# Peptides against a protein of PDB entry 4N3Y: the designs that were tried, part 87

Target 1, 83 residues: chain A of PDB entry 4N3Y
Amino acid sequence: ETRDQVKKLQLMLRQANDQLEKTMKDKQELEDFIKQSSEDSSHQISALVLRAQASEILLEELQQGLSQAKRDVQEQMAVLMQS

## One batch from the design tools (peptide; made by RFdiffusion4, then SolubleMPNN)

Design b2_p24_1_s2 (from b2_p24_1, 12 letters changed)
Fold by OpenDDE base, seed 2:
Structure b2_p24_1_s2 (fold): chain B 83 residues (1-83), chain C 83 residues (1-83), chain A 24 residues (1-24)
Amino acid sequence: as target 1 above (83 residues)
Amino acid sequence: as target 1 above (83 residues)
Amino acid sequence: PFEELERRLEESQQALEELKQQLA
């Protein structure tokens, strides 16, 4: 009977739409996850860049310190030679 | 009429199923993307973290080495002065 | 007395530059 067919199709359509809605929500959650993950990765890389920059500063300080230490030793040796 | 309603519902159901199939494919593509990207990015960032940490440790050791070298030189100079 | 430190410093500088390149 056509009326029964209508009711069956209406149920099937509701079920299909429910599945579609659920799948769309799942898809959106995945997209949100990807977005958040990419932001987190970007943040981690930025932190690493800062660490590298800090290391660079320390390296420069060490380079200057080493140069100064060598100069100080040379000066002290000169004093010893004159003594 | 009911017969026309059946035809309309059948079309709507087909359209809903088509959209569901498309959305499911999109969802699967996102899942595949997450799977491949998460493995790659996590390993890469972890490796960078380890390299950064290793560099920092090396720099700290250099700093300590420089300080010790200065002390050692001063001690040697003291010995020379006493000789 | 500072030769080894200079060597290590240079190596560290090179390593850091490589790291910076990888982070760029």
Scores: peptide ipSAE 0.255, ipTM 0.761, DockQ to the pose 0.792
Fold by OpenDDE base, seed 3:
Structure b2_p24_1_s2 (fold): chain B 83 residues (1-83), chain C 83 residues (1-83), chain A 24 residues (1-24)
Amino acid sequence: as target 1 above (83 residues)
Amino acid sequence: as target 1 above (83 residues)
Amino acid sequence: PFEELERRLEESQQALEELKQQLA
């Protein structure tokens, strides 16, 4: 009977829509997760860049310090030879 | 009439199921993407962190080495001057 | 007495450059 068919279809439609709503929610959560993960990764890379920059500064200072130390030794040797 | 209602519901059900199928597919693709990318990016960043840390340690050791070298030279000069 | 330090410095500089390239 057509009436019975209506009732059956109404139930099926409600069930389908419920599943659709749930699946859409899950999908959205996954998209949000991906977005957050991407941002977190970006922040981590940025932090690493800053660390690398700090290391570069220190290396430059060490390079200068080493050069100066060598010059100082040479000067001291000169003083010693003069004595 | 009931017959028209059946036809309407049948269409709505087909549309709902089509959307559900599509959304489920999209969700699965997102899950697959997360699974693939998560390990790749996380491991890569972790490796970079370790390399950065190793570099920093090396630089600190260089600082200490330079300081010690300077002290050693001064001591050697002192000994030489005493002779 | 600074020769070894100079060598280590150069190696560290190279390592840092490589790291920077990977971060870029």
Scores: peptide ipSAE 0.253, ipTM 0.760, DockQ to the pose 0.827
Fold by OpenDDE base, seed 5:
Structure b2_p24_1_s2 (fold): chain B 83 residues (1-83), chain C 83 residues (1-83), chain A 24 residues (1-24)
Amino acid sequence: as target 1 above (83 residues)
Amino acid sequence: as target 1 above (83 residues)
Amino acid sequence: PFEELERRLEESQQALEELKQQLA
């Protein structure tokens, strides 16, 4: 009977919409998770970049220090040889 | 009319199921993406953190080495000046 | 007295450069 078919279809539609709503919610949670994870990873990498830059500055200072130390030794040796 | 209601509900059900199928597919793709991305990025970032720490330690040791070398040279120069 | 330090410095420079490349 057509009336019975209407009732069946109404139930099926309610079930489909309930499942759709649940699935849409789950999808949104996954999207939020991806967004949060991406931001966290980005911040971690940015922090590592800053640490690497700090190390680079220290390395440059050490390079200059070594060069200066060698020059100072040479100058001191020259003075000793002259005296 | 009930027959018109049946036709309307049939269309709505088809549309709901089509949307549900699409959303389920999208959800699955997001889950697959998370599975693929999470394992690779997390381990890589952890490895980078350890490498950064190792580099910092090495630079600190170099700094100490330079300071010691300077002191050693000065002591040697003092000995030469006294002899 | 600085030769070893210079060698270690070069090695550190290379290591840091590799790290920077991986972070890029």
Scores: peptide ipSAE 0.253, ipTM 0.760, DockQ to the pose 0.784
Fold by OpenDDE base, seed 1:
Structure b2_p24_1_s2 (fold): chain B 83 residues (1-83), chain C 83 residues (1-83), chain A 24 residues (1-24)
Amino acid sequence: as target 1 above (83 residues)
Amino acid sequence: as target 1 above (83 residues)
Amino acid sequence: PFEELERRLEESQQALEELKQQLA
């Protein structure tokens, strides 16, 4: 009978809506996860960039130090050879 | 009347199921995206970290090498002066 | 005594530049 059909359909609708709500929540959590993961990755890469820049500074200092050391040695050797 | 209620509920159920199907598909796509993206990003970042670390180690070795070279030269000069 | 260090310095510079490019 039609009354029974109504009751059945009402139940099916409630079930469908419950599943929809749950799935929507899951979807939102996945989106939030993606967002957070993306931000974390971006921050890690930024940190690596800064780390590379620090290395560049140190490398430049080493270059200067090496050049100076070489010059100092050459000068000292010249003095020794002349004495 | 009850017949009209049936028709209305049938429509609502179809709509709910359509939305559910769409949302489930979206969720699946997000899961697939997370799977592919997470693996790629993680591996890439890890590789960059290792490369950065290698560079830093090399710089530290250069520092040590420079210091040692200076000491070695000074020792040699000391020997020459004492001769 | 500094030739090897100079070589390593150049190699380090190249490696660092490559890293920077990959981070960009």
Scores: peptide ipSAE 0.255, ipTM 0.760, DockQ to the pose 0.816; fails the geometry check

Design b2_p24_1_s3 (from b2_p24_1, 13 letters changed)
Fold by OpenDDE base, seed 5:
Structure b2_p24_1_s3 (fold): chain B 83 residues (1-83), chain C 83 residues (1-83), chain A 24 residues (1-24)
Amino acid sequence: as target 1 above (83 residues)
Amino acid sequence: as target 1 above (83 residues)
Amino acid sequence: PFEELEARLKESQQRLAELKAELA
């Protein structure tokens, strides 16, 4: 019985260690995934910041352009009225 | 020796199972975290992307509108000058 | 002729400001 018990325990231990190794590997993969996901998210946000900044520049240009266009129209109208 | 071997194996098995349980718990927590993060961060970033895109579209439309307005005004001025 | 554009500009400015605030 003791001999059989030893053999049984040896098998159980091997099985447990195999499962542990597999689970540890899975855990590591999850940690790596989280790390990669975090980096990806950070990069995406950084890209969005740059896009927002570009939009801000364009918006300022449009504002200036609109103001100038209005001024030009006013001047042209003034000239027409006085001519 | 066999008896001692049994006791040793029993201890090793208990230790392996304890480690396995802990690792499995950690793995589950990571999986839960990933699930939650995917629901929160991913959705938030996606929303920001869409908003950024919408803003860019608005700016493009403003550019087009300004150009059109300038053309329209110039045409009107031309008509006035020729009348 | 520029009133609509000015209104749209203000809207765009507001949206961009909100976006920047969320990205900060």
Scores: peptide ipSAE 0.264, ipTM 0.763, DockQ to the pose 0.815
Fold by OpenDDE base, seed 2:
Structure b2_p24_1_s3 (fold): chain B 83 residues (1-83), chain C 83 residues (1-83), chain A 24 residues (1-24)
Amino acid sequence: as target 1 above (83 residues)
Amino acid sequence: as target 1 above (83 residues)
Amino acid sequence: PFEELEARLKESQQRLAELKAELA
């Protein structure tokens, strides 16, 4: 019966559309996840860059401190030798 | 009338299934991408974090070492002055 | 007394430089 066929096709179409809607939603969630993950990674890298920069500053200070310490020792030794 | 409706619904169903197939493929590609990305980028960033931490620890040790070296030298100088 | 510290400093500088290069 053609009328029964119509009803069957209408059901199948509704089911297909429901699946499509669900899949589209899932796809969107995946896209959002990728975007969020990318932003998180970017932020982590930025934080690491700042962390590395802080370390660089500290290293420079240590280098200067070490050089100064050596000079101070040399000067003190010179004074002792002159005494 | 009903027969024409059947034909229309059949076309709509085919179109819906085509869209569903395409969207499912897109979703699968996104899932594959996420899987690949998580296995690569996340692990890489974690490794960088550990390296940064190691560097910071080394710097802290250098700070301590420098301070200790200064103290040691001063103690040695004191001994020399007492001799 | 500072030779070891200088060596460690250079090592740290090298490691940091490599890290920065990788982050760039």
Scores: peptide ipSAE 0.270, ipTM 0.765, DockQ to the pose 0.828
Fold by OpenDDE base, seed 4:
Order: sequence, then structure tokens, then C-alpha cells
Structure b2_p24_1_s3 (fold): chain B 83 residues (1-83), chain C 83 residues (1-83), chain A 24 residues (1-24)
Amino acid sequence: as target 1 above (83 residues)
Amino acid sequence: as target 1 above (83 residues)
Amino acid sequence: PFEELEARLKESQQRLAELKAELA
């Protein structure tokens, strides 16, 4: 009876350890995934910041261009009216 | 001897199961975190990407619009000068 | 002839400002 109990407990222990090893591996993979995901997100946000900065530069150029175009038109119209 | 072995195995099994339960809990927390992060961060970043791209397209359209406006004004002025 | 462009420019400026704010 006790001998049979030993055999049963040994089996249960092996099963528990196998499950533990598997779960520990899964946990580690999740931790690695989180780390990688965080890095990827950070890089993506950095890229977006650069794109936004590029857009800002272009927007400023367009603002200047539009203002200059208006001034040029006004000057030309003034000349036309004076001629 | 066998009886002592039973006691030892019972202790080891309890320890293994306790560790397993702890690890399973940790794993579940990581899974929940990943799920929440995916719903919040990934979705937000995707939206920002689209907004950035939309802004870029808008700026390109503004460039084209400004160029066209300049041409149109010059053409109109030319017509006025010729009339 | 530039009024519409000026309006669109202002809109773009606002959209970009909001985008930058969210990226901060």
C-alpha cells in the first residue's frame, strides 16, 4: 500500500514539474514579447515624431509661400492699377 | 523508510504545486497585460499613423493648390493686361 | 483666390498641432 503510494506520488511530482517547466517557459516568452513590443512601439512613435517634424517644416514653408504669393499679387495688382 | 519517502514526496509535491500556482498566476497577469496593451497602445499608434499620413497628404494638396493658384492669378493678370 | 488655401492651411496647422500633442 505504501509502496503504491510512493509510485503514485512520484508520478504526480513528475507531472507537476513538467507543467511547471512548461508554464515557466510560457511566462518567459510573454515577458520577452512584452519587451519586444515595447521597443517596437517606441521606435514607431519615434518615427511618427520625425514625420510630424517634417510636416511642420513643410507647413511653415507653405505658410511663407502663401504669404509671399499674396504679397506678390498685391504688388502686381497695384502696378496694374497705377499703369 | 518507505513511509519517510512518502512524507518527503508529499512535501515536494506541495512545493511544486505552490510554485506552479504562483507561476500560472504570473503568466495570467502577463497575458492580461498584453491584451490590454494591444487594445490601447497598438490601436492608438495605428490611428496616429493614419493621422500623420493624412496630414502629409493634405500638405501635398496644399502645395499643389498654391502652385495652381499662382498660375491662375498670373494668367488672369495677363488677360487683364491684354484687354 | 487664396482665401480657401489660407483656410486649409489653418486647418492643417491645427491638425498637426494636435498630432504633435498626442505624440508628446
Scores: peptide ipSAE 0.265, ipTM 0.763, DockQ to the pose 0.834
Fold by OpenDDE base, seed 3:
Structure b2_p24_1_s3 (fold): chain B 83 residues (1-83), chain C 83 residues (1-83), chain A 24 residues (1-24)
Amino acid sequence: as target 1 above (83 residues)
Amino acid sequence: as target 1 above (83 residues)
Amino acid sequence: PFEELEARLKESQQRLAELKAELA
């Protein structure tokens, strides 16, 4: 019967649209999560780059300090030998 | 007319189900992507953090070692001068 | 007295270089 078919199809359509709405919402949440995760990872990497740069500066200072310390010792020893 | 309604609703239902199937597929792909990405990025970032920390600790130890070495040399020279 | 420090410095430089390469 045609009228019965209409009622059945209307119900099926409502159910399909409800599922679609829910699935679309879930998809959007996943996309938002991916976006946020990507930003967080990017920020962490940037922070690590800054830490590495700070370490590089300190290494250069230590290298210079070590070289100078060796020179200072040599100079002091030379003075002692001349005295 | 009821017969026309049936045909219209059948079309709408087919369209809704097609959209639902597509959206469900997209959602699944996003879930799979998140699972794979989290296992890769999280582990990589964590490893980099640990390596950065280890490098910083080593630099601090070098800084302390240099300071101590300078003090030790000065102490030894003082002993030599007193001898 | 500085030989050990020089060796450790070189090691640190190598580790930092590797870290920077990984971050690049």
Scores: peptide ipSAE 0.262, ipTM 0.762, DockQ to the pose 0.829

Design b2_p24_1_s4 (from b2_p24_1, 12 letters changed)
Fold by OpenDDE base, seed 2:
Structure b2_p24_1_s4 (fold): chain B 83 residues (1-83), chain C 83 residues (1-83), chain A 24 residues (1-24)
Amino acid sequence: as target 1 above (83 residues)
Amino acid sequence: as target 1 above (83 residues)
Amino acid sequence: PFEELEQRLEASQQELEELKAELA
């Protein structure tokens, strides 16, 4: 009977819409996860860049320190030779 | 009329199922993307973190080495002055 | 007395430049 068919189809449609809503929600959560993961990765890379920059500063200081140490030794040796 | 209602509901159900199929496909693609990306990006960033850390340790050791070298030279100079 | 330190410093500089290149 057509009325029974209507009721059946209404139930099926409700079920389909419920599943669609759930799937759409899941999809949105995945998109949000991707976005968050991308931001986290970007943040980590930025932090690494800062660490690398800090290392560069330290390297420069060490280079200067080493050069100065060599000069100091040379000067001291010169003084000793002049004595 | 119920027969017209049946036809309408059948169309709506088809549309819902089509959208559900599309959304499920999109969800699957996102899941596949996440699976692929997470395995690569996480390991890559982790490796970079370790390399950065290793560089920092090396630089600290260089600092210590420079300080020690300076001390050693001064001690040697003292010995030379005593000669 | 500083030759080893110079070598290590140069090596560290190279490693750091490579790391920076990968981060760029």
Scores: peptide ipSAE 0.230, ipTM 0.761, DockQ to the pose 0.827
Fold by OpenDDE base, seed 4:
Structure b2_p24_1_s4 (fold): chain B 83 residues (1-83), chain C 83 residues (1-83), chain A 24 residues (1-24)
Amino acid sequence: as target 1 above (83 residues)
Amino acid sequence: as target 1 above (83 residues)
Amino acid sequence: PFEELEQRLEASQQELEELKAELA
């Protein structure tokens, strides 16, 4: 009876350790996933910031271009009126 | 001896189960965190990417529009000069 | 001839500023 109890406990211990090992592995994978996801998100945001900055530069150029175009047209019209 | 072995195995089993329970709890917390983070951050970043792309397209269209407007005005001015 | 472009430019400015704010 006691010998049978030992065998049963040994089996239960093995099963518990197997489950523990599996769960520890799963936990580690989740931690790695979180780390990688965080890094990826950070890089994506950084890229978006750069894109936004590029857009800002282009927008400023367009503003300047539009303003200049309007001025040029006005000047040309003034010349035509003077002719 | 066998009885002592039983007691030792019972202790080891309890320790293994305690560690398993703790690890399972930690794993669950990580899963919950990932679920929440993925649903929030991923969607937000994706939306920002789309907005950035839309903005870039709009700016390019404005560039084209400005260039065309300049050409159109110059053509109209040329017609007026010829009249 | 530039009125529409000015309006579109202004709209783009607002959208860009909103985007920048969200990225901050």
Scores: peptide ipSAE 0.229, ipTM 0.760, DockQ to the pose 0.826
Fold by OpenDDE base, seed 5:
Structure b2_p24_1_s4 (fold): chain B 83 residues (1-83), chain C 83 residues (1-83), chain A 24 residues (1-24)
Amino acid sequence: as target 1 above (83 residues)
Amino acid sequence: as target 1 above (83 residues)
Amino acid sequence: PFEELEQRLEASQQELEELKAELA
């Protein structure tokens, strides 16, 4: 009978809406996860950039230090040769 | 009338199922994206971290090497002065 | 006495430049 059909359809509709609500929630969580993951990755890259910059500074210092060391040695050798 | 109610419920059920199907598809696409993106980003960042670490180690070794070289040269210079 | 260090420094500079390029 139609009354029984109505009851059946009402149940099916409830089930469909429950699944829809759950799936929509899951989708939102995935979107949030993607956003958070992207931010985390961006922060990691930024940190690596800073590390690279620090390394660059150190390399420049080493370059200067090495050049100066060579000059100092040459100067000392010149003094020795003059003596 | 119950017949009209049945027709209304059938329409609502169809709409709910259509939304569910669409949302499920979207969810699946997000899951696939996360799987692919997570693997790529994680490996790439990890590789960059390792390279940064390697560079830092190399720089530390260069610092030590420069210090040692300075000491060695000074020691040799001292020997020359004593000769 | 500094020749090896100069070579290593140059290599390190090259490596760092490559790293910076990948980060850019």
Scores: peptide ipSAE 0.229, ipTM 0.760, DockQ to the pose 0.837
Fold by OpenDDE base, seed 1:
Structure b2_p24_1_s4 (fold): chain B 83 residues (1-83), chain C 83 residues (1-83), chain A 24 residues (1-24)
Amino acid sequence: as target 1 above (83 residues)
Amino acid sequence: as target 1 above (83 residues)
Amino acid sequence: PFEELEQRLEASQQELEELKAELA
């Protein structure tokens, strides 16, 4: 009968809304996860950029050091040749 | 009347189910995106980390090599001075 | 005595520049 249909539909509607709410919550959690993951990745890349920059500085120092070492050796060798 | 309630509830249930289906689809798309993105980004960042580390190690080895080369040259020059 | 180091340094420079380019 119609009264029974009403009761059944009311229950089904409540169940559907409960499922919808749960699914919406899950969706929100996934969106939050994506956001957090994106931020984490960004931070990691930024850290890598800084590491690369530090390596660049060290590389330049090594270039200078090598050039200076060669000059020092040449100077010392010149002294030896003059003696 | 009860008949009108049935019709109203049927409509509401259809709407709720439509929204649920849409939200479930969105959730699935997010899950798929996370799965794909997580694998790609994680692998890429990990590879970059390893490359950065390798470069750093190489530079440190160059530092050691330069220091050793300087010492070797000085030792050789010391021998020359003693001759 | 420094020739090998110069070569290694040059190679390292190239690798670092490639890494920086990928990070950009």
Scores: peptide ipSAE 0.228, ipTM 0.760, DockQ to the pose 0.824

Design b2_p24_3_s2 (from b2_p24_3, 12 letters changed)
Fold by OpenDDE base, seed 3:
Structure b2_p24_3_s2 (fold): chain B 83 residues (1-83), chain C 83 residues (1-83), chain A 24 residues (1-24)
Amino acid sequence: as target 1 above (83 residues)
Amino acid sequence: as target 1 above (83 residues)
Amino acid sequence: MEEIQAIFEQLQQQLEEARQLLES
């Protein structure tokens, strides 16, 4: 009968609503997680990039120092040989 | 004396070289780490984005279904009232 | 380093996409 059909439909409607609310909640949680994760990753990457840049600068300085030291040693050895 | 100076400089040169090699190694390790980390993050983000999109589609479908269900219930209730 | 840079750029693009999705 129609009454029973209505009751059935009302139940289905409640179920659909519950599913919708659950999905909305899940979506929100996912968005929050993605937001936090992306921020964390972004900051980490930035820090790592800066660290890499610092390392590159140090490398260049060391290379220059090494080259100079080599030249200095060679010069002093030449002086020694001439003495 | 010059001899002693040369020996001192040679030691300094060895130390500088050791530092350079260490720094080069550290730099390489850092680059490798950054590369791997960035790839992992990229893949994770892509997956999360796709998941979010799927959730949005589901949400829309549920909303449509809910609206239709509501209409159906209302229609059936109207029929019931007319009977 | 060039490859790393490309990966970083890709990541940044994906991060932006994710953020845009959050705003919608």
Scores: peptide ipSAE 0.018, ipTM 0.400, DockQ to the pose 0.029
Fold by OpenDDE base, seed 5:
Structure b2_p24_3_s2 (fold): chain B 83 residues (1-83), chain C 83 residues (1-83), chain A 24 residues (1-24)
Amino acid sequence: as target 1 above (83 residues)
Amino acid sequence: as target 1 above (83 residues)
Amino acid sequence: MEEIQAIFEQLQQQLEEARQLLES
């Protein structure tokens, strides 16, 4: 019966619309999550990079200091042997 | 006194070495953390991309379905008016 | 991230098309 078919199709259309709206909402939530996650990660990574660079500078300074200290010790030992 | 100076320098060298070792460890930990964080983020992002793609497919299917449903409803309404 | 953005832009376009279909 034609009338019944039309009513059925109208219901199906409403249901499809509801599904679409739900999917749109889910998609938006996913986008928001990705955006937030990306921003958080970017900030963290940037901070970590800066910390790593600071550590590298410190390492270079310590290496230089150790090299100089070694030379100083050797020099003083030589003086001691001469005395 | 030269001997005392040498002993002092030896101590300073040991202390500097200890500091260097500590800093090297800290640097390694930082690198490991960055590596792990990057890998985790990469995996998460990849998964999210796949989920987004799945949603896209669903949306396309829903669009097609809605379009067809609309046409079907219109056709049935026309038939109903003829009846 | 460019790939992700492209996906979302495509989804937004499709959603808009779907909305237009529903309101027509």
Scores: peptide ipSAE 0.017, ipTM 0.405, DockQ to the pose 0.037
Fold by OpenDDE base, seed 4:
Structure b2_p24_3_s2 (fold): chain B 83 residues (1-83), chain C 83 residues (1-83), chain A 24 residues (1-24)
Amino acid sequence: as target 1 above (83 residues)
Amino acid sequence: as target 1 above (83 residues)
Amino acid sequence: MEEIQAIFEQLQQQLEEARQLLES
């Protein structure tokens, strides 16, 4: 009967609404996850970049030190050869 | 003596060069890691965004369906009340 | 999500059947 069909539709409507609410929640959680993940990744990458830059500075210092050391060795070699 | 000092400097130079080579390698590995990590994160985020968009489309469809269902239920209720 | 789609499709089918009944 029509009444039974109405009741069935009402039930289905409630079920659909429940699914809608669940999906809305899931969507929100997904968006929050994306945001947080993106921020975390960004921060991590930034930190890594800073570390790389620090390493580069150290490399420059090492290169300078090596050049100076080489010069000093050459100077001492010259002294030895002159004596 | 001067000769001993030269030998010491030569040793220090070799040690410094070894450190330089190691640091250069580490720097390169860091840069490669940053690049790969960034690309992977970008792809992952893009995929998540697409999934979120798909969810949003489904939500819109559900909302439309629910609205129609509500109207249909109301119509049937009206028929029942008139009988 | 597939479950949600299935429910939606089922709901639409039921609504269509209800409309047909009301037209008779």
Scores: peptide ipSAE 0.032, ipTM 0.418, DockQ to the pose 0.009
Fold by OpenDDE base, seed 1:
Structure b2_p24_3_s2 (fold): chain B 83 residues (1-83), chain C 83 residues (1-83), chain A 24 residues (1-24)
Amino acid sequence: as target 1 above (83 residues)
Amino acid sequence: as target 1 above (83 residues)
Amino acid sequence: MEEIQAIFEQLQQQLEEARQLLES
């Protein structure tokens, strides 16, 4: 009868709504996770980039030092040859 | 004396070169890590986005279903009132 | 890196030659 049908539909609506709410929650959690993951990765990468840059600067300094050392050795050899 | 000086410089050069090589290696490893980390994160995020999209689609379907159910209930109530 | 290493190796050779000169 009609009344029973209405009650049945009421139940169905409640069930559907429950599922809807759950799905909405899950979606939001996923979005939050994506956001956080992206931000964390970005920060981590930035830190590593800075570290790499520091190493690059050191590399350049070492190259210059090596070049100077080479010149110094060459000068010493010149002195040696002149003696 | 000059010979000792040359030997000293030789040692310094070797040490400098060792440090240089180490630094270059470290730099490369960092760059590789950054690249890999970025790619991994990108793929992970993409996967999560797809999952979120699936949930979004389901959400929309559920919303539509809920709306239909609501309409059905309303129709049944109308029948009831007319009896 | 290869270029740097080559320079270094050349320098080592020069140093060795200089050392040998002193020992002669």
Scores: peptide ipSAE 0.040, ipTM 0.417, DockQ to the pose 0.008

